# Ledger of designs, part 37: peptides against a protein of PDB entry 8PQO

Target 1, 252 residues: chain A of PDB entry 8PQO
Amino acid sequence: VLLKEYRVILPVSVDEYQVGQLYSVAEASKNETGGGEGVEVLVNEPYEKDGEKGQYTHKIYHLQSKVPTFVRMLAPEGALNIHEKAWNAYPYCRTVITNEYMKEDFLIKIETWHKPDLGTQENVHKLEPEAWKHVEAVYIDIADRSQVLSKDYKAEEDPAKFKSIKTGRGPLGPNWKQELVNQKDCPYMCAYKLVTVKFKWWGLQNKVENFIHKQERRLFTNFHRQLFCWLDKWVDLTMDDIRRMEEETKRQ

## One batch from the design tools (peptide; made by RFdiffusion4, then SolubleMPNN)

Design b1_p11_6_s2 (from b1_p11_6, 4 letters changed)
Fold by OpenDDE base, seed 2:
Structure b1_p11_6_s2 (fold): chain B 252 residues (1-252), chain A 11 residues (1-11)
Amino acid sequence: as target 1 above (252 residues)
Amino acid sequence: TLELEYQRAAS
């Protein structure tokens, strides 16, 4: 098991982020070819449990079409089906990813708290002290180009170059986080993303767990760079606007 | 790639 807490600081408010996240997810999905291919939505409904209220989704990602033929033919039953269960009770979110074949030997859990701070809180997910000692805190700086793979880099998605016309935020210089505290009219937040990765296969546990974390970090980095650089596209939208957009997308 | 878009719960 490998646990890391990724802390993504953004010059947006928690309320703004709710809109921006949904917009950016939708936008990013549109930009991906075959984004919906092989995705089966089993459940999409409101939930209320243990004091949290939100939207629950259960999706199955069928990866059969995304692997070579020989892999598909040799793969055990259920090995290419990924289940994603997500509880969206913003500002708290939880996603649990499992595999039919691996069962309890495979787990990716992503728990996110969105807080109006600069990532200064410790153990926001209230882990046991012993467990918390094993969590590596990883700060993602969306303005740091060195954290972006060359193949992922796009100038139009570079927070160090982008300036929001509507809000005046950006570009984000090397010391943008330090300067942010002195800008009383600029909101900020941190997404505390506790990622738990478990892959119990002899000889491959560490390799796969580290690989998954590497991919998650890459995803978080790129996504939030986009989210910020798309600020002018979503900052004036309301949650009702987002809901309407989602409904329109479902009809397509 | 096998990039999954997590936490896409519709609200």
Scores: peptide ipSAE 0.089, ipTM 0.816, DockQ to the pose 0.239
Fold by OpenDDE base, seed 4:
Structure b1_p11_6_s2 (fold): chain B 252 residues (1-252), chain A 11 residues (1-11)
Amino acid sequence: as target 1 above (252 residues)
Amino acid sequence: TLELEYQRAAS
């Protein structure tokens, strides 16, 4: 088991992020080839559990069409079906990813708290001390070009180049986080993403767990760079606007 | 390389 807490600091408020995240997810999805091919939504309903209220979703990602033919032919039954269960109670969110074939031997859990701070809280997810001491805190700086793979880099998604016309935020220089403290008019937040990865196959545990973390970090980095650079596209949208957009997308 | 798309479910 490998645990890391990714802390993504953004020059937006927690309330703004709720809109921006939903918009950016939708936008990113549109930019992907396939347009949701292989995604099966089993459940999408409100939930209430242990004082937590939100939206519960259960999706299956069928990866058969996304892997080489020889992999599909050799893959055991269920090996290419990924189950994603998500509890969205913003500003708290939890996602659990499992695989039919690997069962208890595979788990990815992503728990996120969105807080109006600069990533200074320790153990925001309230882990036991023994567990917390094994968690590596990883800060993602959306303005740091060195954290972006060359193949992922896009100038139009570079926070170091972007200037928001509507808000005046950006571009983000090397010391943008420190400078943010002196700007009372600019909101900020941190997404605390506790990622738990379990891959209990002897000989491959560390390799696969580290690989998955690398992919998650890559995803978080790219996504939030997009979110910020798309600020002018979503900052004036309301949650009602987002809901309407979601409904329109569902009809397609 | 396959990337997981948990953000879609979290919406």
Scores: peptide ipSAE 0.087, ipTM 0.815, DockQ to the pose 0.276
Fold by OpenDDE base, seed 1:
Structure b1_p11_6_s2 (fold): chain B 252 residues (1-252), chain A 11 residues (1-11)
Amino acid sequence: as target 1 above (252 residues)
Amino acid sequence: TLELEYQRAAS
């Protein structure tokens, strides 16, 4: 098991992020080819559990069409089905990713708290001390180009170049986080994303777990760079606007 | 398939 807490600092408020995240997820999905292929939504309903209230979704990602024929033919039953269970109780979110074949031997859990701070809270997910000492805190700086793979870099998604017309935020210089403290007009938040990765196959555990973390970090980095650079597209939208757009997309 | 997605359209 490998645990890392990714802390993403953003020059947006917690309330703004709720809209921006949903918008950016939708737009990113549109930009990716085959975004809806092989995705089955089993459940999408409100939930109440342990004092937590929000929206629960259960999706299955069928990878049969995403792998070569010989892999599909040799793959054990359920091996190419990935289940994603998500509990969205913003500002708290939890996502659990499992595989039918691997069962308890495979787990990706992403628990996120969105807080109006600069990533200074320790153990925001309230882990036991013994567990918390094994968590590596990883700070993602969306303005740091060195954290972006060259193949992922796009100038129009570079926070160091972007200037929001509607809000005046950006571009984000090398010391933007430090300067943010002195800018009373600019809100800020931190997404504390505790990522738990378990891959219990002898000889491959560390390799796969580290690989998955690298992919998650890459995803978080690129996504939040996009979210910020798309600020002018979503900052004036409301949650009702987002929900309406989602419903319109579902009907299409 | 190179990157894992999460909580897409989970609102």
Scores: peptide ipSAE 0.092, ipTM 0.816, DockQ to the pose 0.269; fails the geometry check
Fold by OpenDDE base, seed 3:
Structure b1_p11_6_s2 (fold): chain B 252 residues (1-252), chain A 11 residues (1-11)
Amino acid sequence: as target 1 above (252 residues)
Amino acid sequence: TLELEYQRAAS
């Protein structure tokens, strides 16, 4: 098991982020090709549990068409089906990814708290001390180009170059986070993403767990760079606007 | 990505 808590600091408020996140997800989805192939939505309903209220979704990703024929023919039952269960109770979110064949030997869990701070809270997910001591805190700096793969880099998605016309935020210099505390007109937040990865296949545990973490970090980095650089596109949108846009995107 | 799909569906 490999646990890391990714902390993404952003020059937006928790309330703004709710809109920006949904917009950016919709926008990024439009830019992706073949992302929805083989996806089955089993459940999409509101939930209430232990004081938590939000939207629950259960999806199955069928990978049969994404693997070679010989793999598909030899794959055990359920091996090519990935289940994603998600609880969205913003500002808290949780995603659990499992596989029917691997059962308890495979798990990806992503738990996110969105807090109006600069990523200074320790153990925001309230883990037991024994578990928390094994969690690596990883700070993602959206302005740091060195954290972005060359193949992912786009100048129009570079927070170090972007200037928001509507808000005046940006560009983000090398010390932008330290300067936030002195800028009363600029809100800030941190997304605390606790990522738990378990892959218990002999000889592949460390390799796969580290690989998955690298992919998640890459995703978080690129997504939030986009979110910030698209600020002028979503900052004036309401939740109703977002819902309308999402409905239109679902039709595509 | 999986995270992208999750967030979209849970909106």
Scores: peptide ipSAE 0.082, ipTM 0.815, DockQ to the pose 0.229

Design b1_p11_6_s3 (from b1_p11_6, 5 letters changed)
Fold by OpenDDE base, seed 4:
Formats: sequence, C-alpha cells, structure tokens
Structure b1_p11_6_s3 (fold): chain B 252 residues (1-252), chain A 11 residues (1-11)
Amino acid sequence: as target 1 above (252 residues)
Amino acid sequence: TKELEYQRAAS
C-alpha cells in the first residue's frame, strides 16, 4: 500500500472551485477522443451516510476497446472492467476504484478535502497517527512547468502565461503562492487529495503502486492547470448554469 | 493518461 497526499493550491475560492471543477470535467471530457465511450453509469443518486450527504455514482469503465486486440484477447474475465464508486459531498469527495478480476488485490482510493488555505493543514483526512506518518505530502504547483510532461504541455493551458481578464488573476510567477498572501482580494484554496493505492501482486506491488501515483499526479496537475486557465470561461457561471450544461450534455 | 476520476459518461 502506498499513500500520498497531493496538495493542489489554486488562486480560487472553494466556492468558485465547485463550479470550475464541474465545468473543467465536462470540458476535458469533450476533448477526450471517444469521450464517454465504454463508460457505463450504474448508479447516480443522492446519498446520506454517517452525517455525510451528497451524490453517489457508480460507473464502470469498459476498457476493452481501449487496449490492443491481443491484450483484450488474453485478458481474464473482468480484468478490463474498472469500477468507480464516488461519494461527492463537496467540499469533501471520495472515489474508490476497483477491478473485477483483481478484487481485493487492487484498490485506488482518492479522498479530497477542499479547504480555504494554502495547504498548511496536516492530516486533514484524520488518519490514525500510525497511518499518517506513512503518508507523503506532495505539493503540486500548477505554475511549475517542470512538473508537466512535454507531451502534455499546451501554451493555452499554462498558468504562467494566462491572464484572467474577468478576475485579473495571473499570470502565476515563480513566487505566486507567497504573493497571494499579500493579495486580500484574491481568494485561494487547497485541494487535499489523499490517494491510497494498493496492488497486492508479489513482485509488482511497488512498481505498479508508484506507477499509478505517477499517473494520478499527472492527471491532477494537468486538470488543475486547465481549470485555472479556463477561469474566464466558468467564473461567471452559477451552479444552476453547470447543472443545465450537464443536462444538455446528457441529451447528446 | 485518461481522466478516470473526472471522466463523465457521454450520451
């Protein structure tokens, strides 16, 4: 098991982020080749559990069409079906990813708290001390180009180049986080994403767990760079606007 | 890399 807490600091408020995230998810999905292909939504309903109230979703990602033919032919039954169960109670969210074939031997859990701070809280997910001491805190700086793979880099999604016309935020220089403290008119937040990865196959555990973390970090980095650079597109939208957009997308 | 956590189903 490998645990890391990714802390993504953004020059937006927690309330703004709720809109921005949903917008960016939708936009990013549109940009994906074959967007939505192989995704089966089993459940999408409100939930209440242990004082937590939000939206529960259960999706299956069928990867059969997304892997080479020879992989599909050799893959055991269920090996190419990824289950994603998500409990969205913003500003808290939990996602559990499992695989039918691997069962208890595979788990990706992503628990996120969105807080109006600069990533200074320790153990925001309230882990036991014994567990918390094994968690690596990883800060993602959306303005740091060195954290972006060359193949992922897009100038239009570079926070170091972007200037928000509507808000005046950006571009984000090397010391943008420190400068943010002196700008009382600019909100900020941190997404604390605790990622738990379990891959219980002897000889491959560390390799695969580290690989998955690398992919998650890559995903978080790229997504939040987009979110910020798309600020002018979503900052004036309301949650009602977002819900309307979601409904329109479902009709397609 | 595909955005599993942030991916939405298209209808």
Scores: peptide ipSAE 0.054, ipTM 0.770, DockQ to the pose 0.224; fails the geometry check
Fold by OpenDDE base, seed 3:
Structure b1_p11_6_s3 (fold): chain B 252 residues (1-252), chain A 11 residues (1-11)
Amino acid sequence: as target 1 above (252 residues)
Amino acid sequence: TKELEYQRAAS
């Protein structure tokens, strides 16, 4: 098991982020054709548990059409089905990814708290001390180009170049986080993403777990760079606007 | 695939 807490600081408020996050997901989905192939939604309902209220979703991603024929023919039953269970109670979210074949031998869990701070809270997910001491805190700086793969880099998605016309935020210089403290007019937040990766196959555990974390970090980095650089597109949208956009995206 | 990724990013 490999645990890392990714801390993504953004020059937006927690309330703004809720809109921006949903917008960015919908926008990215529209920009990628064929991304929804093989997706089955089993459950989509409100939930209430332990004082937490939110939306629960259970999706299955069928990967049979995404692998070569010989792999599909040799794959054990359930090996190509990925289950995603998500509890969205913003500002808290939890996503659990499992596989029918691997059962308890495979798990990806992502738990996120969105807090109005600069990523200074320790153990925001309230892990036991013995578990928390094994968690690596990883700060993602959306303005740091060195954290972005060359193949992922786009100038129009570079926070170090972008300036929001509507808010005046950006571009983000090398010391943008330190400067936020002195900018009373600029809100800020941190997304604390605790990522738990378990892959219990002999000889491959560490390699696969590290690989998955590398992919998650890459995803978080790119996503939040886009979120910020799309600020002018979503900052004036309401939640009703977002819901309409999501419905339009579903039809595509 | 991309939908799965961005859904996870929004977690």
Scores: peptide ipSAE 0.383, ipTM 0.922, DockQ to the pose 0.765
Fold by OpenDDE base, seed 5:
Structure b1_p11_6_s3 (fold): chain B 252 residues (1-252), chain A 11 residues (1-11)
Amino acid sequence: as target 1 above (252 residues)
Amino acid sequence: TKELEYQRAAS
């Protein structure tokens, strides 16, 4: 098991992020080839659990058409079906990813707290001390180009170049986080993403767990760069606007 | 092979 807490600091408020995240997820999904192909939605309903209220979703990603033929032919039954269970109780979110074939030997859990701070809180997810000491804190700086793979880089998604017309935020220089403290009119937040990865196959545990973390970090980095650079597209939207957009997408 | 989608939980 490998645990890391990714802390993404953004020059937006927690309330703004709720809209921006949903917008950016939808937008990013449109840009992906295949779209919702192979995705089965089993459950989408409100939930109440342990004082937590929100929306619960259960999706299955059928990857049979997304892998090479030889992989599909050799894959055991259930190996190419990924289950994603998500609980959205913003500002708290939890996602659990499992696989039918691997069962208890595979788990990706992503728990996120969105806080109006600069990523200074320790153990925001309230882990036991013994567990918390094994968590690596990883800061993601959306303005740091060195954290972006060359193949992922797009100038239009570079926070160091983007200037928001509607808010005046950006571009983000090398010391933007320090300068933000002195800017009373600019909101800020941190997304604390505790990522738990378990891959219990002898000889491959560390390699696969590290690989998955690398991919998650890459995903978080690129996504939040997009979220910020798309600020002018979503900052004036309301949650009602987002809900309408989601309904319209379902009809397409 | 594309990556898994970002944490998706619609309100």
Scores: peptide ipSAE 0.072, ipTM 0.791, DockQ to the pose 0.283
Fold by OpenDDE base, seed 2:
Structure b1_p11_6_s3 (fold): chain B 252 residues (1-252), chain A 11 residues (1-11)
Amino acid sequence: as target 1 above (252 residues)
Amino acid sequence: TKELEYQRAAS
């Protein structure tokens, strides 16, 4: 088991982020051909549980078409089906990813708290002390180009170059986070993403767990760089606008 | 590379 808490600080408010996240997800999906290919939505309904109220989704990602033929032919039954159960009670979200074949031997859990701070809170997910001491806190700096792979880098998605016309935010210099404290009119938040990865396969546990974390970090980094650089596209949108956008996307 | 939790709901 490998736990890391990724803390993504953004010069947006928690309320803004809700819009920006949904927009950016939709936009990113448009940029990826076949992004929804093999996705089966089993459940999409409101839920109330333990004082938590939000939207529950259960999706299956069928990866048969995403792997080479020989892998598909050799893969055990269920090995290429990934289940994603998500509880979206923004500003709290939880996603649990499992695999039919590996069952309890595979887990990716992503628990996110969105807080109006600079990532200074410890143990926001209220883990037991024994568990918390094993969590590595990883700060993602969206302005730090060194955290971005060259293959992923796009100038138009570089927070260090982008300046929002609508809000005046950016570009984000090397000390942008510290400067936020002195900018009373610039909101900020932190997405605390506790990622738990379990891959109980003899000889591959550490390799796969570290690999998954590496990919998650990469995804979080790129996504939030996009989110910020697309600020002018979504900052004036309402949740109703987002809902309409989502509906239009489903029709395509 | 795409984060699963950011995947669109439908195809």
Scores: peptide ipSAE 0.054, ipTM 0.772, DockQ to the pose 0.221; fails the geometry check

Design b1_p11_6_s4 (from b1_p11_6, 5 letters changed)
Fold by OpenDDE base, seed 1:
Structure b1_p11_6_s4 (fold): chain B 252 residues (1-252), chain A 11 residues (1-11)
Amino acid sequence: as target 1 above (252 residues)
Amino acid sequence: TKELEYQRAAT
């Protein structure tokens, strides 16, 4: 098991982020071909548990059509079905990813708290001390180009170059986080993303767990760079606007 | 959060 807490600081408010996150997800989905091919939504309903209230979703991603024929022929039953269970109680979210074949031997869990701070809270997810001492805190700086792969870099998605017309935020210089403290008109937040990765196959555990973390970090970095650089596209949108976009995407 | 869905769409 490998645990890391990714802390992403953004010059947006917690309330703004709710819209921006959903917009960015919807925008990415809109650009994909095939729509919901291979995706089965089993559950999409409100939930209430232990004082937590939100929306619960259970989706199955069928990967049979996404792998070569020889892989499909050799794959054990259930090996190509990925389950995503998500509890969205913004500003708290939890996603659990499992596989039917591997069962308890495979887990990706992503728990996120969105807080109106600069990533200064320790153990925001309230882990036991013994567990917390094994968590590596990883700070993602969306303005740091060195954290972006060359193949992923786009000038139009570079926070160090972007200037928001609607809000006046950006570009983000090398010391943007420190300077933010002195900018009373600019809101800020931190997404605390605790990622738990478990891959219990002898000889492959460390390699696969580290690989998955590397991919998650890459995803978080690129996503939040996009989110910020798309600020002018979503900052004036309402939640109803977002819902409409999601519905339109489902039809494509 | 639609984490996996976003990841799929972004690739």
Scores: peptide ipSAE 0.072, ipTM 0.812, DockQ to the pose 0.203
Fold by OpenDDE base, seed 5:
Structure b1_p11_6_s4 (fold): chain B 252 residues (1-252), chain A 11 residues (1-11)
Amino acid sequence: as target 1 above (252 residues)
Amino acid sequence: TKELEYQRAAT
């Protein structure tokens, strides 16, 4: 098991982020070929548990058509079915990813708290001390180009070049986080994303777990760079606007 | 959150 807490600091409020996140997910999905293909929605309902109240979803991703023929032919039964269970109680979210074939030997859990701070809280997910000492805190700086793969880099998604016309935020220089403390009229938040990866196959555990974390970090970095650079597209949208956009995306 | 959905979209 490999645990890392990714802390993404953004010059937006927690309330703004709720809109921006949903917008950015919907926008990114428009560019996906085969969106919705092989996706089965088993459950989509409100939930209430342990004082947590939100929306619960259970989806199965059938990957049979998404892999090469030889992989499909060699794959054990259930190996190409991925389950995603998600509890969205913003500002808290939890996602659990499992596989039918690997059962308890495979787990990706992503738990996120969105807080109005600069990523200074320790153990925001309230782990036991013995567990918390094994968590690596990883700060993602959306303005740091060195954290972006060259193949992922786009100038239009570079926070160091973008300036929001509607809010005046950006561009983000090398010391933007320190300067933000002195800027009273600019909101900020941190997304604390605790990622738990378990892959219990002998000989491949560490390699696969590290690989998954590398992919998650890459995803979080690129996504939040987009979220910020798309600020002018979503900052004036309401939640109702987002709901309409999601419905339109489902038709695609 | 829709982790797998936006993961697929982002890659």
Scores: peptide ipSAE 0.101, ipTM 0.828, DockQ to the pose 0.225; fails the geometry check
Fold by OpenDDE base, seed 2:
Structure b1_p11_6_s4 (fold): chain B 252 residues (1-252), chain A 11 residues (1-11)
Amino acid sequence: as target 1 above (252 residues)
Amino acid sequence: TKELEYQRAAT
């Protein structure tokens, strides 16, 4: 098991982020051809448990068409089906990813708290001390180009170059986070993403767990760079606007 | 959050 807490600081408010996140997901999905292919939505309903109230989704990602034929032919039953269960009670979210074949031997859990701070809270997910001491805190700086793979880099998605016309935010210089505290009119937040990765397979545990974390970090980095650089596209949108956009995206 | 949706969007 490998645990890391990724802390993504953004010059947006928690309320703004809710819109921006949904927009960015929808927008990015539009840019991907066949993005919805192989996705089966089993459940999409409100839930209420343990004082938590939100939307629950259960999706199956069928990867059969996403792998080479020989892999598909050799893959055990269920090995290419990934289940994503998500509890969205923004500003708290939890996602659990499992695989039918691996069962208890595979888990990706992503728990996110969105807080109006600069990533200064310790153990926001309230882990036991014994567990928390094994969690690596990883700060993602969306303005740091060195954290971005060259193949992922796009100038139009570079927070160090982007300036929001609508809000005046950006570009984000090397010390942008420290400067936020002196900018009364610029909101900020941190997404605390506790990622738990378990892959129990002899000889491959560490390799796969580290690989998954690497991919998650890459994903979080690129996504939030986009989210910020698309600020002018979503900052004036309402949740109703987002819902319409999501519906349109589903039709593609 | 819908992490796999993020993955699709970012890939």
Scores: peptide ipSAE 0.088, ipTM 0.820, DockQ to the pose 0.213; fails the geometry check
Fold by OpenDDE base, seed 3:
Structure b1_p11_6_s4 (fold): chain B 252 residues (1-252), chain A 11 residues (1-11)
Amino acid sequence: as target 1 above (252 residues)
Amino acid sequence: TKELEYQRAAT
């Protein structure tokens, strides 16, 4: 098991982020032409548990059409089905990814708290001390170009170049996080994303777990760069506007 | 969070 807590600081408020996140997910999904195939929504309902209220979703991603025929023919039952269970109780979210074939030998869990701070809270997910000592804190700086792969880089998604017309935020210079403290008109938040990766198969645990973390970090980095650079597109939207956009995206 | 949707959209 490999645990890392990714801390993404953003020059937006927790309330703004709720809109921006949903917009960016919908927008990014619209921009993808190869997605959506083989997705089955099993559950989409409100939940209440331990005082937590939110929306629960259970999706299955059927990958049979995404692999070569010979792989599909040889794959064990359930091996090509990925389950995603998500509990969205913003500002808290939890996503659990499993595979039918690997069962308890495979797990990706992503738990996120969105807090109005600069990523300074320790153990925001309230792990036991013995578990917390094994968690690596990883800070993602959306303005740091060196954290972005060249193949992922787009100038229009570079926070170091973007200037928000509606809010005046950006571009984000090398010391943007330190400067936030002195800017009364600029809100800030941190997304604390605790990522748990477990892969117990044929002695490849460490290699695969590290690989998955690398992919998650890449995803978080690129997504939040987009979120910020799309600020002018979503900052004035209401939740009703977002819901309409989500419905339109579902049709694609 | 919709992580698999994240992956499709962002990668």
Scores: peptide ipSAE 0.060, ipTM 0.802, DockQ to the pose 0.218

